Peptides against a protein of PDB entry 1LOE. Designs and how they scored, part 4

Target 1, 181 residues: chain A of PDB entry 1LOE
Amino acid sequence: TETTSFSITKFGPDQQNLIFQGDGYTTKERLTLTKAVRNTVGRALYSSPIHIWDSKTGNVANFVTSFTFVIDAPNSYNVADGFTFFIAPVDTKPQTGGGYLGVFNSKDYDKTSQTVAVEFDTFYNTAWDPSNGDRHIGIDVNSIKSINTKSWKLQNGKEANVVIAFNAATNVLTVSLTYPN
Target 2, 181 residues: chain A of PDB entry 1LOE as posed
Amino acid sequence: TETTSFSITKFGPDQQNLIFQGDGYTTKERLTLTKAVRNTVGRALYSSPIHIWDSKTGNVANFVTSFTFVIDAPNSYNVADGFTFFIAPVDTKPQTGGGYLGVFNSKDYDKTSQTVAVEFDTFYNTAWDPSNGDRHIGIDVNSIKSINTKSWALQNGKEANVVIAFNAATNVLTVSLTYPN

## One batch from the design tools (peptide; aimed at target 1 S7 T178)

Design b1_p9_4_s1 (made by RFdiffusion4, then SolubleMPNN; from b1_p9_4 with S1M)
Fold by OpenDDE base, seed 2:
Structure b1_p9_4_s1 (fold): chain B 181 residues (1-181), chain A 9 residues (1-9)
Amino acid sequence: as target 1 above (181 residues)
Amino acid sequence: MISFSSTLS
């Protein structure tokens, strides 16, 4: 079994193992996806392709990722949409449609997207988000309309620790979020 | 802590 791993504890100004798309950039050792301006998208991709799915055998790799993030969203109306952790084909490009978190472009299931994302969604989009209007964490497969969501009480401006694990044997993706501070 | 899971297909 082949294993690929990487760790980025501090994001430098010349982070060679990241591909920046849109307005994504690094500052003060942090990765910043947006300048909090309307209609902007920022993304960062790990620069080396990762072999997760073997088309010949059908085998899928397990994976575990962890990261820390901060969101400033003091209200639910004058804020950005949130962000995602995502896995997509190597030629993935940023998507500019509002509410699609820079990753998707439709609420319709599109298998050709080949994209899995975990969304940390801070803006209620009536067309696809849970009807309760809660900020939420979602698991997205080939659509911005999540296959499952969990209400999420944002601690504004605080660091959240996230762990995302995929078990290939069970095809189960698990998301955990804590506020340690 | 929040933790939840889903089968992807």
Scores: peptide ipSAE 0.574, ipTM 0.963, DockQ to the pose 0.071
OpenDDE base, seeds 1, 3, 4, 5: peptide ipSAE 0.528, 0.438, 0.408, 0.534; ipTM 0.958, 0.922, 0.909, 0.958

Design b1_p9_4_s2 (made by RFdiffusion4, then SolubleMPNN; from b1_p9_4 with T7V)
Fold by OpenDDE base, seed 2:
Structure b1_p9_4_s2 (fold): chain B 181 residues (1-181), chain A 9 residues (1-9)
Amino acid sequence: as target 1 above (181 residues)
Amino acid sequence: SISFSSVLS
């Protein structure tokens, strides 16, 4: 079994193992996806392709990823949409449609997108988000309309620790978010 | 703390 791993503790100004797309950049050793303005998209991709799915054998790899993030969203209306951790084909490009978190472009299921994302969604889009209007964490498969969501009370400006794990044997994706004391 | 899971299609 082949294993690929990487760790980025501090994001440098010339991070060699990341591909920046759109307005993504690093500052103060942090990855920043967008400028705090309207109509901006930023992404960062791990520069090396990861063999997660083997089309010939059908085998799917397990994976675990962890990261820490901070969101400043003091209200629910004058804020950006949030962000995603995502896995997509190597030729993936930023998507500019509002509310699609730079990853998707439709609420319709599109298997050809081959994209799985975990969204940390801070803006209520009536067309696809849970009707309760809560900020939420979502698991997205080939659509911005999540297959599952969990209400999430954002602790504004605080660091959240995230763990995302996929078990290939069970096809279960697990998302955990913790605000450490 | 939040934790939840989903079966991917």
Scores: peptide ipSAE 0.653, ipTM 0.970, DockQ to the pose 0.072
OpenDDE base, seeds 1, 3, 4, 5: peptide ipSAE 0.582, 0.639, 0.583, 0.577; ipTM 0.962, 0.969, 0.963, 0.962

Design b1_p9_4_s3 (made by RFdiffusion4, then SolubleMPNN; from b1_p9_4 with I2M T7V)
Fold by OpenDDE base, seed 2:
Structure b1_p9_4_s3 (fold): chain B 181 residues (1-181), chain A 9 residues (1-9)
Amino acid sequence: as target 1 above (181 residues)
Amino acid sequence: SMSFSSVLS
């Protein structure tokens, strides 16, 4: 069994193992996806392809990722859409449609996108988000319309610790979020 | 603190 791992404790100004897309950049040792303006998309990709799915054997790898993030979204209306952790084909490109978190481009299921994302969604899009209007964490498979969501009470400006784990044997993806401080 | 899971298609 092959294992690939990486860790980035501090994001440098010339982070060699990241590919920046759109407005993504680093500052103060943090990864910043976008400028706080309308109509902006930023992404950062791990620069090395990761063998998660073997098309020949059908084998799928387990994975675990963890990260810490901060979101400033003091209200639900005058804020950005949120962000995602995502896994996509190596030639993935930023998507610019509003509300699609830079990753998707449709609420329709599109198996050809081959994209899985965990969204941390701070803006209610009536066309696809849960009808209760809550900020939420979602699991997205080939669509911005999540296959599952959970209401998320954002602690504004506080660091959240996230763990995302995928068990290939059960096909279960688990998302955990804590506010340690 | 929160956690949830889903079976991927």
Scores: peptide ipSAE 0.645, ipTM 0.968, DockQ to the pose 0.072
OpenDDE base, seeds 1, 3, 4, 5: peptide ipSAE 0.540, 0.600, 0.439, 0.548; ipTM 0.955, 0.964, 0.911, 0.956

Design b1_p9_4_s4 (made by RFdiffusion4, then SolubleMPNN; from b1_p9_4, 3 letters changed)
Fold by OpenDDE base, seed 2:
Structure b1_p9_4_s4 (fold): chain B 181 residues (1-181), chain A 9 residues (1-9)
Amino acid sequence: as target 1 above (181 residues)
Amino acid sequence: SMSFSSELK
């Protein structure tokens, strides 16, 4: 059994352990994914590949990640789509389709994408989002159409603490979000 | 605060 760990408290201008894609960048020790304009996609990948799924044995690793984020989305209309924490193959590339959060490209289940994401979704896409139109947290497996969602009351502009834990033995992913301030 | 879980498969 191997273990990989990393921690980034301050995102520097030359963050060596991140691969920036699209419009992703760092400023003032924060990671910023997009420019405040339409049709912008940005991502940041941990630069070292992580052995999460073993194709030979089929074993999947446990993992836990935590992060803090801020979203400014004062309304549900003139806002971006949100963001994801995601795990994808090492050659993953940004996806530019609107509403796909830069990660997916279809609401159809596609096992070949090999992508798991937790979405923090601030824009209602009629074609795949929960019909209540709520901002929501979603668990996405190989599709932008979440396998499960929970309504999320965004505290606009406030720091949210997130913990995402995966238990390989039970195949259960747990998402927790707290506004400490 | 909120928390929820899902089996991935």
Scores: peptide ipSAE 0.702, ipTM 0.972, DockQ to the pose 0.071
OpenDDE base, seeds 1, 3, 4, 5: peptide ipSAE 0.617, 0.677, 0.607, 0.591; ipTM 0.965, 0.970, 0.964, 0.962

Design b1_p9_5 (made by RFdiffusion4)
Pose (drawn by RFdiffusion4):
Structure b1_p9_5 (pose): chain A 181 residues (1-181), chain P 9 residues (1-9)
Amino acid sequence: as target 2 above (181 residues)
Amino acid sequence: SISFNSTLS
């Protein structure tokens, strides 16, 4: 049995248990992944590796993560590219920016990726996004093309509370985001 | 704010 847990309710100026990659930094008690600036990537990882499954036994971990996040855009129309919570190898580095969300490099399945991410995507990319053109939440496994999506209406500047849970018994990954009110 | 919990048994 192994458990890993943590909580950070207010981020401080020297959050030593995070690894920052790209433009990720903490400011005014928040984790800032990108400022409202063009063509940039920010990532932050929890510093400890987490044992998610075991080859000797074949057991896989149950887990839950929850966080509140804000997307603050200049207006409700011109908004790119989005935000991801991701599970990647211990040595993960930033991948392609723009619509690939710092996490993937292709629309095709790439076995060497070894990452799954839940995206909160705010920009329709004709090549791989749901053709309806809506902003959406997606589950991505080794590709920027989501295996599943759900349209989501962004509330600019507002806090969204999200819970992502994985049940090892069913292999169900559930994602919930709620806007207050 | 963020929290995380995992259990591998």

Design b1_p9_5_s1 (made by RFdiffusion4, then SolubleMPNN; from b1_p9_5, 3 letters changed)
Fold by OpenDDE base, seed 2:
Parts: sequence; C-alpha cells; structure tokens
Structure b1_p9_5_s1 (fold): chain B 181 residues (1-181), chain A 9 residues (1-9)
Amino acid sequence: as target 1 above (181 residues)
Amino acid sequence: SMSFESVLS
C-alpha cells in the first residue's frame, strides 16, 4: 500500500507542483481557471502522477480531497459553466466544447475517457443537465451527463468548503459542501 | 451544508 499526499494552501506564481492548461493561472495566492470571458478553458493538474488504479489487480485506491472555492455567478444566464474537480489519465487535455467544463466532450458514456469528475455546475445545458434547471453538483463518470446530481444553492461570491471522498471497497464517492460562517 | 453520494458504476 502506498499513499500520496499534498497540500496547497497558497497558490504561488510559480507553483511547480501544478501543470497549468489553457487559461489557468494563479493570482493573489488563488488558482483561477478562466479569464472570465467567453470561450475560455483553464485547468490545473497535480504534476505528479498518482497511482490510483492498478491495471494488474484492478484495485482502486481510496482518496479524500478537500478544497475551498469561490464562484461569482449572480445569475444563471450571463455566467460561465462552472468547474470540476477531476481525475483523468496523465495525458489528459483540456476540452473546449461549451458546457463540458473543460473535461468531457460528450454526453455519451465513453469508458475510454477514464475520467471521473465532480462538477459544480452553474449553467443549465438542456441536453444533459437536470431538467429543473437548478445549479447543481454532479458526479460525472466518463460523461458530462452526471450519474447523480443534487441541487446546489450557490452563495454567490462566498467561500465554499468541499470534501470529496472515495471508498474503494464500496465504490462510493461522497461529496460534501459547506458554507462556513 | 449539503452532502450526497453515488456508486461509481
């Protein structure tokens, strides 16, 4: 059994343990994914490959991650799509299709993408999002069409604390979000 | 606060 751990409390201008893709960058000790304009994609990857799936045994590692984020989305129309926390193969590249959160490229299930994401979705895409149109948190497996979603009451501009945990024994991914006071 | 979970197929 091996364990990989890392912590980034302040994102520096030369964050060597991150790989920036697209318009991702750091400013004011925060990671910023986009330039807040249309048709931009930004991502940041942890630079060290993580052994989370063993191809020989089929075993998958447990993991837990926590982070804090802020989204400015005062309405549901003139806003970006949201963002994801994701796990993908080491050669993963940003995807530019609108609504795909820079991670996926289809609503069709594609096992070859080998990508799991937790989406924090602020824009209603008729083709795949829950029909109620709510902002939502979604669990995405190899597709932008979530396998499960939950309505999310965004506190605009406020810091949200997220914990994402995966239990390999049960194959259950748990997502928790709180707005601390 | 909110929490939910899903089996990853």
Scores: peptide ipSAE 0.618, ipTM 0.965, DockQ to the pose 0.072
OpenDDE base, seeds 1, 3, 4, 5: peptide ipSAE 0.525, 0.600, 0.530, 0.506; ipTM 0.952, 0.963, 0.953, 0.949

Design b1_p9_5_s2 (made by RFdiffusion4, then SolubleMPNN; from b1_p9_5, 4 letters changed; failed a check: a repeat of another design)
Amino acid sequence: AMSFSSVLS

Design b1_p9_5_s3 (made by RFdiffusion4, then SolubleMPNN; from b1_p9_5, 3 letters changed; failed a check: a repeat of another design)
Amino acid sequence: SMSFSSVLS

Design b1_p9_5_s4 (made by RFdiffusion4, then SolubleMPNN; from b1_p9_5, 4 letters changed)
Fold by OpenDDE base, seed 2:
Structure b1_p9_5_s4 (fold): chain B 181 residues (1-181), chain A 9 residues (1-9)
Amino acid sequence: as target 1 above (181 residues)
Amino acid sequence: AISFKSELK
């Protein structure tokens, strides 16, 4: 029924349809989430609320999103935690705990967070990440501890294309990542 | 190329 869509090809210095949180900013037509220092968190929210879940009817919307990103993480030690694509309540605020990707604040399942995220995780957190220590893509529901993960061989500094699709009828979230170049 | 999926809880 209702459909909302948006596209941002170039991120401008005054991007009206984004709400910047923390250290998030735009430069050279790209969105940059963090400063290259320790203990930095940045986020950008689409400024218009999107009707994903209707509490009255219980209906959940299908959605698909695609984006391109670059991560510079030449090693697994002196690097940031990674980033997420996430859906959260409209009053969502950045979370500053290390390893929580600015989105979560606990490894315990907390339905009150009402947050779904796809993480692109570049730092091994012993307390919740897959024991193999691999960089990974994770699907997170109300917890930083992913409900499912896939090992991810980062091509450092290269553009990755991501597609994330949710099928409400099956309740299945699908994540695809490719390196076209 | 990576592709995977999960049912959300």
Scores: peptide ipSAE 0.566, ipTM 0.957, DockQ to the pose 0.071
OpenDDE base, seeds 1, 3, 4, 5: peptide ipSAE 0.551, 0.562, 0.556, 0.565; ipTM 0.954, 0.956, 0.954, 0.955

Design b1_p9_6 (made by RFdiffusion4; failed a check: a repeat of another design)
Pose (drawn by RFdiffusion4):
Structure b1_p9_6 (pose): chain A 181 residues (1-181), chain P 9 residues (1-9)
Amino acid sequence: as target 2 above (181 residues)
Amino acid sequence: SISFSSTLS
């Protein structure tokens, strides 16, 4: 049995248990992944590796993560590219920016990727996004093309609370985001 | 704010 847990309710200026990649930094008690600036990537990783499954036994971890996040755009129309919570190899580095969300490099399945991410996507990319053109939540496994999506109406500047849970018994990954009110 | 918990049994 192994458990890993943590909570950070207010981020400080020297959050030593995070690894920052790209423009990720902490400011005014928040984790800032990108400022409202063009063509940038920010990533932050929890510093400890987490044992998610075991080859000897074949057992896989149950887990839950929750966080509140804010997307603050200049107006409700010109908003790109989005935000992800991701599970990747211990040595993960930033991948392609723009619509690939710093996490993937292709629309095709890439076995060497070894990452699954839940995206909160605010920009329709004709090549791989749901053709309805809506902003959405997606589950991505080794590709920027989501295996599953749900339209989501972004509330600019507002806090969204999200819970992502994995149940090892069913292999169900559930994602919930709620806007207050 | 963020929290995480995992259990591998």

Design b1_p9_6_s1 (made by RFdiffusion4, then SolubleMPNN; from b1_p9_6 with I2M T7V; failed a check: a repeat of another design)
Amino acid sequence: SMSFSSVLS

Design b1_p9_6_s2 (made by RFdiffusion4, then SolubleMPNN; from b1_p9_6, 3 letters changed)
Fold by OpenDDE base, seed 1:
Structure b1_p9_6_s2 (fold): chain B 181 residues (1-181), chain A 9 residues (1-9)
Amino acid sequence: as target 1 above (181 residues)
Amino acid sequence: SMSGSSVLS
């Protein structure tokens, strides 16, 4: 059995178990992906590779992650574009920004991406987002076009709690989001 | 805060 685990209560200036990409950095003990500046992408990767699939046995890892986040947009009515929790190959680099959230490059399914993401999408992109225009949580597999979505009401400036869990036996990914306050 | 765990059998 191979196990990987981590816990970060406060994000320090020298967070050694994270690899920062683009505009991602830590400040005030928070992981900050972007500033309130247009056309920026920031990412942070867990520094240790996670063995999520065993080619010999075919086994896939069970995993769970939990985190808190705050989106603090200067204008509550104009919030773009959101962020993701994602799993990608170890050599992953920032991808297309904007509505692609820095993790994808296309709405077309691209198996070579080998990327799974849970998006917290605050901006409606007509080309691929749910037609109701709602801000939403999405599950993205090798495409920015989610395989499943659920409407999500952003509370600007408020802390949200997220739990993402994957059950390999059932092949079910669950996402829970709450605003406790 | 953030935490995570993965288990591969």
Scores: peptide ipSAE 0.733, ipTM 0.974, DockQ to the pose 0.969
OpenDDE base, seeds 2, 3, 4, 5: peptide ipSAE 0.723, 0.723, 0.706, 0.331; ipTM 0.974, 0.973, 0.971, 0.875

Design b1_p9_6_s3 (made by RFdiffusion4, then SolubleMPNN; from b1_p9_6 with T7V)
Fold by OpenDDE base, seed 2:
Structure b1_p9_6_s3 (fold): chain B 181 residues (1-181), chain A 9 residues (1-9)
Amino acid sequence: as target 1 above (181 residues)
Amino acid sequence: SISFSSVLS
């Protein structure tokens, strides 16, 4: 079994193992996806392709990823949409449609997108988000309309620790978010 | 703390 791993503790100004797309950049050793303005998209991709799915054998790899993030969203209306951790084909490009978190472009299921994302969604889009209007964490498969969501009370400006794990044997994706004391 | 899971299609 082949294993690929990487760790980025501090994001440098010339991070060699990341591909920046759109307005993504690093500052103060942090990855920043967008400028705090309207109509901006930023992404960062791990520069090396990861063999997660083997089309010939059908085998799917397990994976675990962890990261820490901070969101400043003091209200629910004058804020950006949030962000995603995502896995997509190597030729993936930023998507500019509002509310699609730079990853998707439709609420319709599109298997050809081959994209799985975990969204940390801070803006209520009536067309696809849970009707309760809560900020939420979502698991997205080939659509911005999540297959599952969990209400999430954002602790504004605080660091959240995230763990995302996929078990290939069970096809279960697990998302955990913790605000450490 | 939040934790939840989903079966991917």
Scores: peptide ipSAE 0.653, ipTM 0.970, DockQ to the pose 0.072
OpenDDE base, seeds 1, 3, 4, 5: peptide ipSAE 0.582, 0.639, 0.583, 0.577; ipTM 0.962, 0.969, 0.963, 0.962

Design b1_p9_6_s4 (made by RFdiffusion4, then SolubleMPNN; from b1_p9_6 with T7V S9A)
Fold by OpenDDE base, seed 2:
Structure b1_p9_6_s4 (fold): chain B 181 residues (1-181), chain A 9 residues (1-9)
Amino acid sequence: as target 1 above (181 residues)
Amino acid sequence: SISFSSVLA
């Protein structure tokens, strides 16, 4: 078996193990995905390809990732769409469609996208988001329309700790979010 | 605190 791991506790101005796309950048040792304006997309990719799925054997790797984030979204209308943690093919490019979180481009399932994302969604898109209109965490497989969601009460401006774990044996992805005291 | 899971694909 093969294992790849990395840790970035402070994001530097020249973070060599990240590929920045769009408006993504670092400031004050934090990764910032977008500017606080309309029509902005930013992403950051880990610079080394990771062997998650073996096309020949069909084997899929387990993975665990954790991160801390802050979102400022004091209301539900004058805010950005949110962000995702995602896994995608190495040639992945930012997607600019509104509401697609820079990762997807359709609510239709597209297996050729080969993209899995966990969304932290702060804007209600009527066409694909849960009808209750809640801010939510979603698990997205090849579509912006989540295969599963959970309502999420954002603590505005507070640090949230996230753990995302995938068990290849069971094909189960688990998402946990906590606001520490 | 939130935790949930889903089977992929």
Scores: peptide ipSAE 0.673, ipTM 0.970, DockQ to the pose 0.071
OpenDDE base, seeds 1, 3, 4, 5: peptide ipSAE 0.642, 0.663, 0.616, 0.608; ipTM 0.967, 0.969, 0.964, 0.964

Design b1_p9_7 (made by RFdiffusion4; failed a check: a repeat of another design)
Pose (drawn by RFdiffusion4):
Formats: structure tokens, sequence, C-alpha cells
Structure b1_p9_7 (pose): chain A 181 residues (1-181), chain P 9 residues (1-9)
């Protein structure tokens, strides 16, 4: 049995248990992944590796993560590219920016990726996004093309509370985001 | 704010 847990309710100026990649930094008690600036990537990883499954026994971890996040855009129309919570190899580095969300490099399945991410996507990319053109939440496994999506109406500047849970018994990954009110 | 918990048994 192994468990890993943590909570950060207010981020400090020297959050030594995070690894920052790209423009990720902490400011005014928040984890800032991108400022409202063009063509940038920010990533932050929890510093400890987590044992998610075991090859000797074949057992896989149950887990839950929750966080509040804010997307603050200049107005409700011109908003790109989005935000992800991701599970990747210990040595993960930033991948392609823009619509690939710093996490993937292709629309095709890429076995060497070894990452699954839940995206909160705010920009329709004709090449791979749901053709309805809506902003959405997606589950991505080794590709920017989501295996599943749900339209989501962004509330600019507002806090969204999200819970992502994985039940090892069913292999169900559930994602919930709620806007207050 | 963020929290995480995992259990591997």
Amino acid sequence: as target 2 above (181 residues)
Amino acid sequence: SISFSSTLS
C-alpha cells in the first residue's frame, strides 16, 4: 500500500514542492500558468513521483484531485488555448504549445507519449476539435484528439471548481467542473 | 487551491 497526498490552499512565493516549467510561477497566492500574453506555455508539476500502478501485482491506484482555477481573458470571444490537468512520466517536459496544450504533439495516437490529460479547451482547432466548435472539457489519452468531450460554457474571470477521480475497480475517470451559482 | 490523494493497494 502506498499513498501520496497533499493540499495547497494558498500558493506561496517559493512553493518548493512544485516544479515549474515554461512560464509557470506563483503570484498573489495563486499558481499562474500563463499571463494574458500571446504564444506562451506554463506548466507546474508536483515534485514527488506518484506510484499509479504496479507491474508485480497488476494493481492500479485509486485517486482524486480537486482544484479551483480561473481563466481570465480580455473578453468572452478571443480566448485561447486552454488548460490541462495531466498524468505523465516522471521526466515530462513541455511538448508543442498552442492548441496542443503543452502536453501533446499530434492528433494521432502516440504510444511514446504516455500521458493522459483532462483538458479545459477554449479554442476550436478545426483539425481535431469537436466540429460543433464549442469550448469543451475532454479526456485525452496520448493524443490531442479527445476520446470524449462535453461542451462547457466558459465564465470569464470566474472560479470553477473541478474534481477528477479515477476508480481502479471500473477504470472510470470522472471529471466534474462546477461554476458557483 | 488544489488537493490530491492517491491509494495503491

Design b1_p9_7_s1 (made by RFdiffusion4, then SolubleMPNN; from b1_p9_7 with S1M T7V)
Fold by OpenDDE base, seed 2:
Formats: structure tokens, C-alpha cells, sequence
Structure b1_p9_7_s1 (fold): chain B 181 residues (1-181), chain A 9 residues (1-9)
């Protein structure tokens, strides 16, 4: 079994193992996806393709990723949409539609998207988000309309620790979030 | 702590 791993503890100004898209950039050793301006998208991709799915055998790799993030969203109206961790084809491009978190472009299921995302969603989009209007974590497969969501009480401006694990044998994706501070 | 899972397909 082949294993690929990487770790980025500090994001430098010349982070060679990342591909920046849109307004994504690094500052003060952090990755910043947006300048908090309307209608902007920022993304960062790991620069080396990762072999997750083998088309010949159908085998899918397990994976575990962890990261820390901070969101400043003091209200649910005058704020950005949130962000995603995502896995997509190597030629993936940023999507500019509002509410699509820079990753998707439709609430309709599109198998050709070949994109899986975990969303940390801070803005209620009536057309696809859970009707309770809560900020939420969502698991997205080929659509911005999550296949599953969990209400999320944002601790504004605080560091959240996330672990995302995929078990290929069960086809189960697990998301965990804690506020350690 | 929040933790939840989903089958992807």
C-alpha cells in the first residue's frame, strides 16, 4: 500500500507545494482565502496530484486530514459564505457563483464534477441549505447541496480544529470539529 | 465537539 503524506505547519510567502487560485494568499504564516470583499474567490490546492481512486481496479484510498481555521463572521447576513476542504480533479478551477464556496456551480447532482467537499457554511442560501438557517458543517458530493449536515455553533474568531477521515472500506466520511481554546 | 459521518454513495 502506497501512502502519501504532507504537513504544512506554517504557510510561507513562497509555499511551493501549494497552487493558489483566485485571491488565495499567505500572510503571517497563515493561508487566507479571501480579502473579505464581495464576489471574490480564493483557493489553494496541494500541488502534487494524489492517487485516491484507481480507475483500473476501482480501489479507493483511505485518507485523514487535519487543519485549524479561524472564521470571523459576527452575524449571518453581512458575512462571506464560509469555506470548504475539497478533493477534486487536478484540473479543477475556481467557481465564482455566490454561495457555491468556490467549488461547486449547482445544487443539482453532477457526477462529472468528481468533487467531494466538507463545507463550513456561515451563510444561509435558501435554495440548498438546511431550512433551519443554522450555520452548519456539510458533506458535499458533486453538489453544493449537502448529502448530510450538522448544525455548528461558530465561536467567532476562535481557532477550530478539524479532522476529516475517509474509510474506503465503508465509504464513510467522518468530520470532527473542536474548539480547544 | 461536533462529529458526524456520512456514506458518500
Amino acid sequence: as target 1 above (181 residues)
Amino acid sequence: MISFSSVLS
Scores: peptide ipSAE 0.577, ipTM 0.963, DockQ to the pose 0.071
OpenDDE base, seeds 1, 3, 4, 5: peptide ipSAE 0.566, 0.404, 0.376, 0.557; ipTM 0.962, 0.908, 0.899, 0.961

Design b1_p9_7_s2 (made by RFdiffusion4, then SolubleMPNN; from b1_p9_7 with I2M T7V)
Fold by OpenDDE base, seed 2:
Structure b1_p9_7_s2 (fold): chain B 181 residues (1-181), chain A 9 residues (1-9)
Amino acid sequence: as target 1 above (181 residues)
Amino acid sequence: SMSFSSVLS
């Protein structure tokens, strides 16, 4: 069994193992996806392809990722859409449609996108988000319309610790979020 | 603190 791992404790100004897309950049040792303006998309990709799915054997790898993030979204209306952790084909490109978190481009299921994302969604899009209007964490498979969501009470400006784990044997993806401080 | 899971298609 092959294992690939990486860790980035501090994001440098010339982070060699990241590919920046759109407005993504680093500052103060943090990864910043976008400028706080309308109509902006930023992404950062791990620069090395990761063998998660073997098309020949059908084998799928387990994975675990963890990260810490901060979101400033003091209200639900005058804020950005949120962000995602995502896994996509190596030639993935930023998507610019509003509300699609830079990753998707449709609420329709599109198996050809081959994209899985965990969204941390701070803006209610009536066309696809849960009808209760809550900020939420979602699991997205080939669509911005999540296959599952959970209401998320954002602690504004506080660091959240996230763990995302995928068990290939059960096909279960688990998302955990804590506010340690 | 929160956690949830889903079976991927």
Scores: peptide ipSAE 0.645, ipTM 0.968, DockQ to the pose 0.072
OpenDDE base, seeds 1, 3, 4, 5: peptide ipSAE 0.540, 0.600, 0.439, 0.548; ipTM 0.955, 0.964, 0.911, 0.956

Design b1_p9_7_s3 (made by RFdiffusion4, then SolubleMPNN; from b1_p9_7 with T7V; failed a check: a repeat of another design)
Amino acid sequence: SISFSSVLS

Design b1_p9_7_s4 (made by RFdiffusion4, then SolubleMPNN; from b1_p9_7 with I2V T7V)
Fold by OpenDDE base, seed 2:
Structure b1_p9_7_s4 (fold): chain B 181 residues (1-181), chain A 9 residues (1-9)
Amino acid sequence: as target 1 above (181 residues)
Amino acid sequence: SVSFSSVLS
């Protein structure tokens, strides 16, 4: 078996193991995806390809990732869409459609996208988001329309700790978010 | 605190 791991505690101004796309950048040792303006997309990719799926054997790797984030979204209308953690093919490019979190471009399932994302969604898009209008965490497979969601009460401006784990044997993705005291 | 799981398919 093969294992790849990395850790970035502080994001530097010249973070060599990240590929920045769009408006993504680092400041104050944090990764910032976008500027607080409309029509902006930013992403950061781990620079080394990771062998998640073996096309020949069909084997899929387990993975666990953890990160901390802060979102400033004091209301539900004058805010950005949120962000995702995602896994996509190496040639993945930012997507600019509003509400698609820079990752997807359709609510229709597209297996050719080969993209899995965990969304932290702060804006209600009527066309695909849960009808209750809640801010939510979603698991997205080849579509912005999540295969599963859970309501999430954002603590505005507070650091959230996230753990995302995938068990290849069971094909189960688990997402946990906590606000530490 | 939020936690949930899904089968990817």
Scores: peptide ipSAE 0.662, ipTM 0.970, DockQ to the pose 0.071
OpenDDE base, seeds 1, 3, 4, 5: peptide ipSAE 0.586, 0.648, 0.596, 0.580; ipTM 0.962, 0.969, 0.964, 0.962

Design b1_p9_8 (made by RFdiffusion4)
Pose (drawn by RFdiffusion4):
Structure b1_p9_8 (pose): chain A 181 residues (1-181), chain P 9 residues (1-9)
Amino acid sequence: as target 2 above (181 residues)
Amino acid sequence: SISFSSTLT
């Protein structure tokens, strides 16, 4: 049995238990992944590796993460590219920016990726996004093309509370985001 | 704010 847990309710100026990659930094008690600036990537990882499954026994971890996040755009129309919570190898480095969300490099399945991410995507990329053109939440496994999506209406500047849970018994990954009110 | 918990049995 192995458990890993943590909580950070207010981020400080020297959050030593995070690894920052790209433009990720903490400011005014928040984790800032990108400022409202063009063509940039920011990533932050929790510093400890987490044992998610075991080859000797074949057991896989149950887990839950929750967080509040804000997307603040200049207006409701011109908004790119989005935000991901991701599970990747211990040595993960930033991948392609733009619509690939710093996490993937292709629309095709890439076995060497070894990452699954839940995306909160705010920009329709004709090549791989749901053709309806809506902003959406997606589950991505080794590709920027989501295996599953749900349209989501972004509330600019507002706090969204998200819970992502994985039940090892069913292999169900559930994602919930709620806007207050 | 963020929290995380995992359990591997």

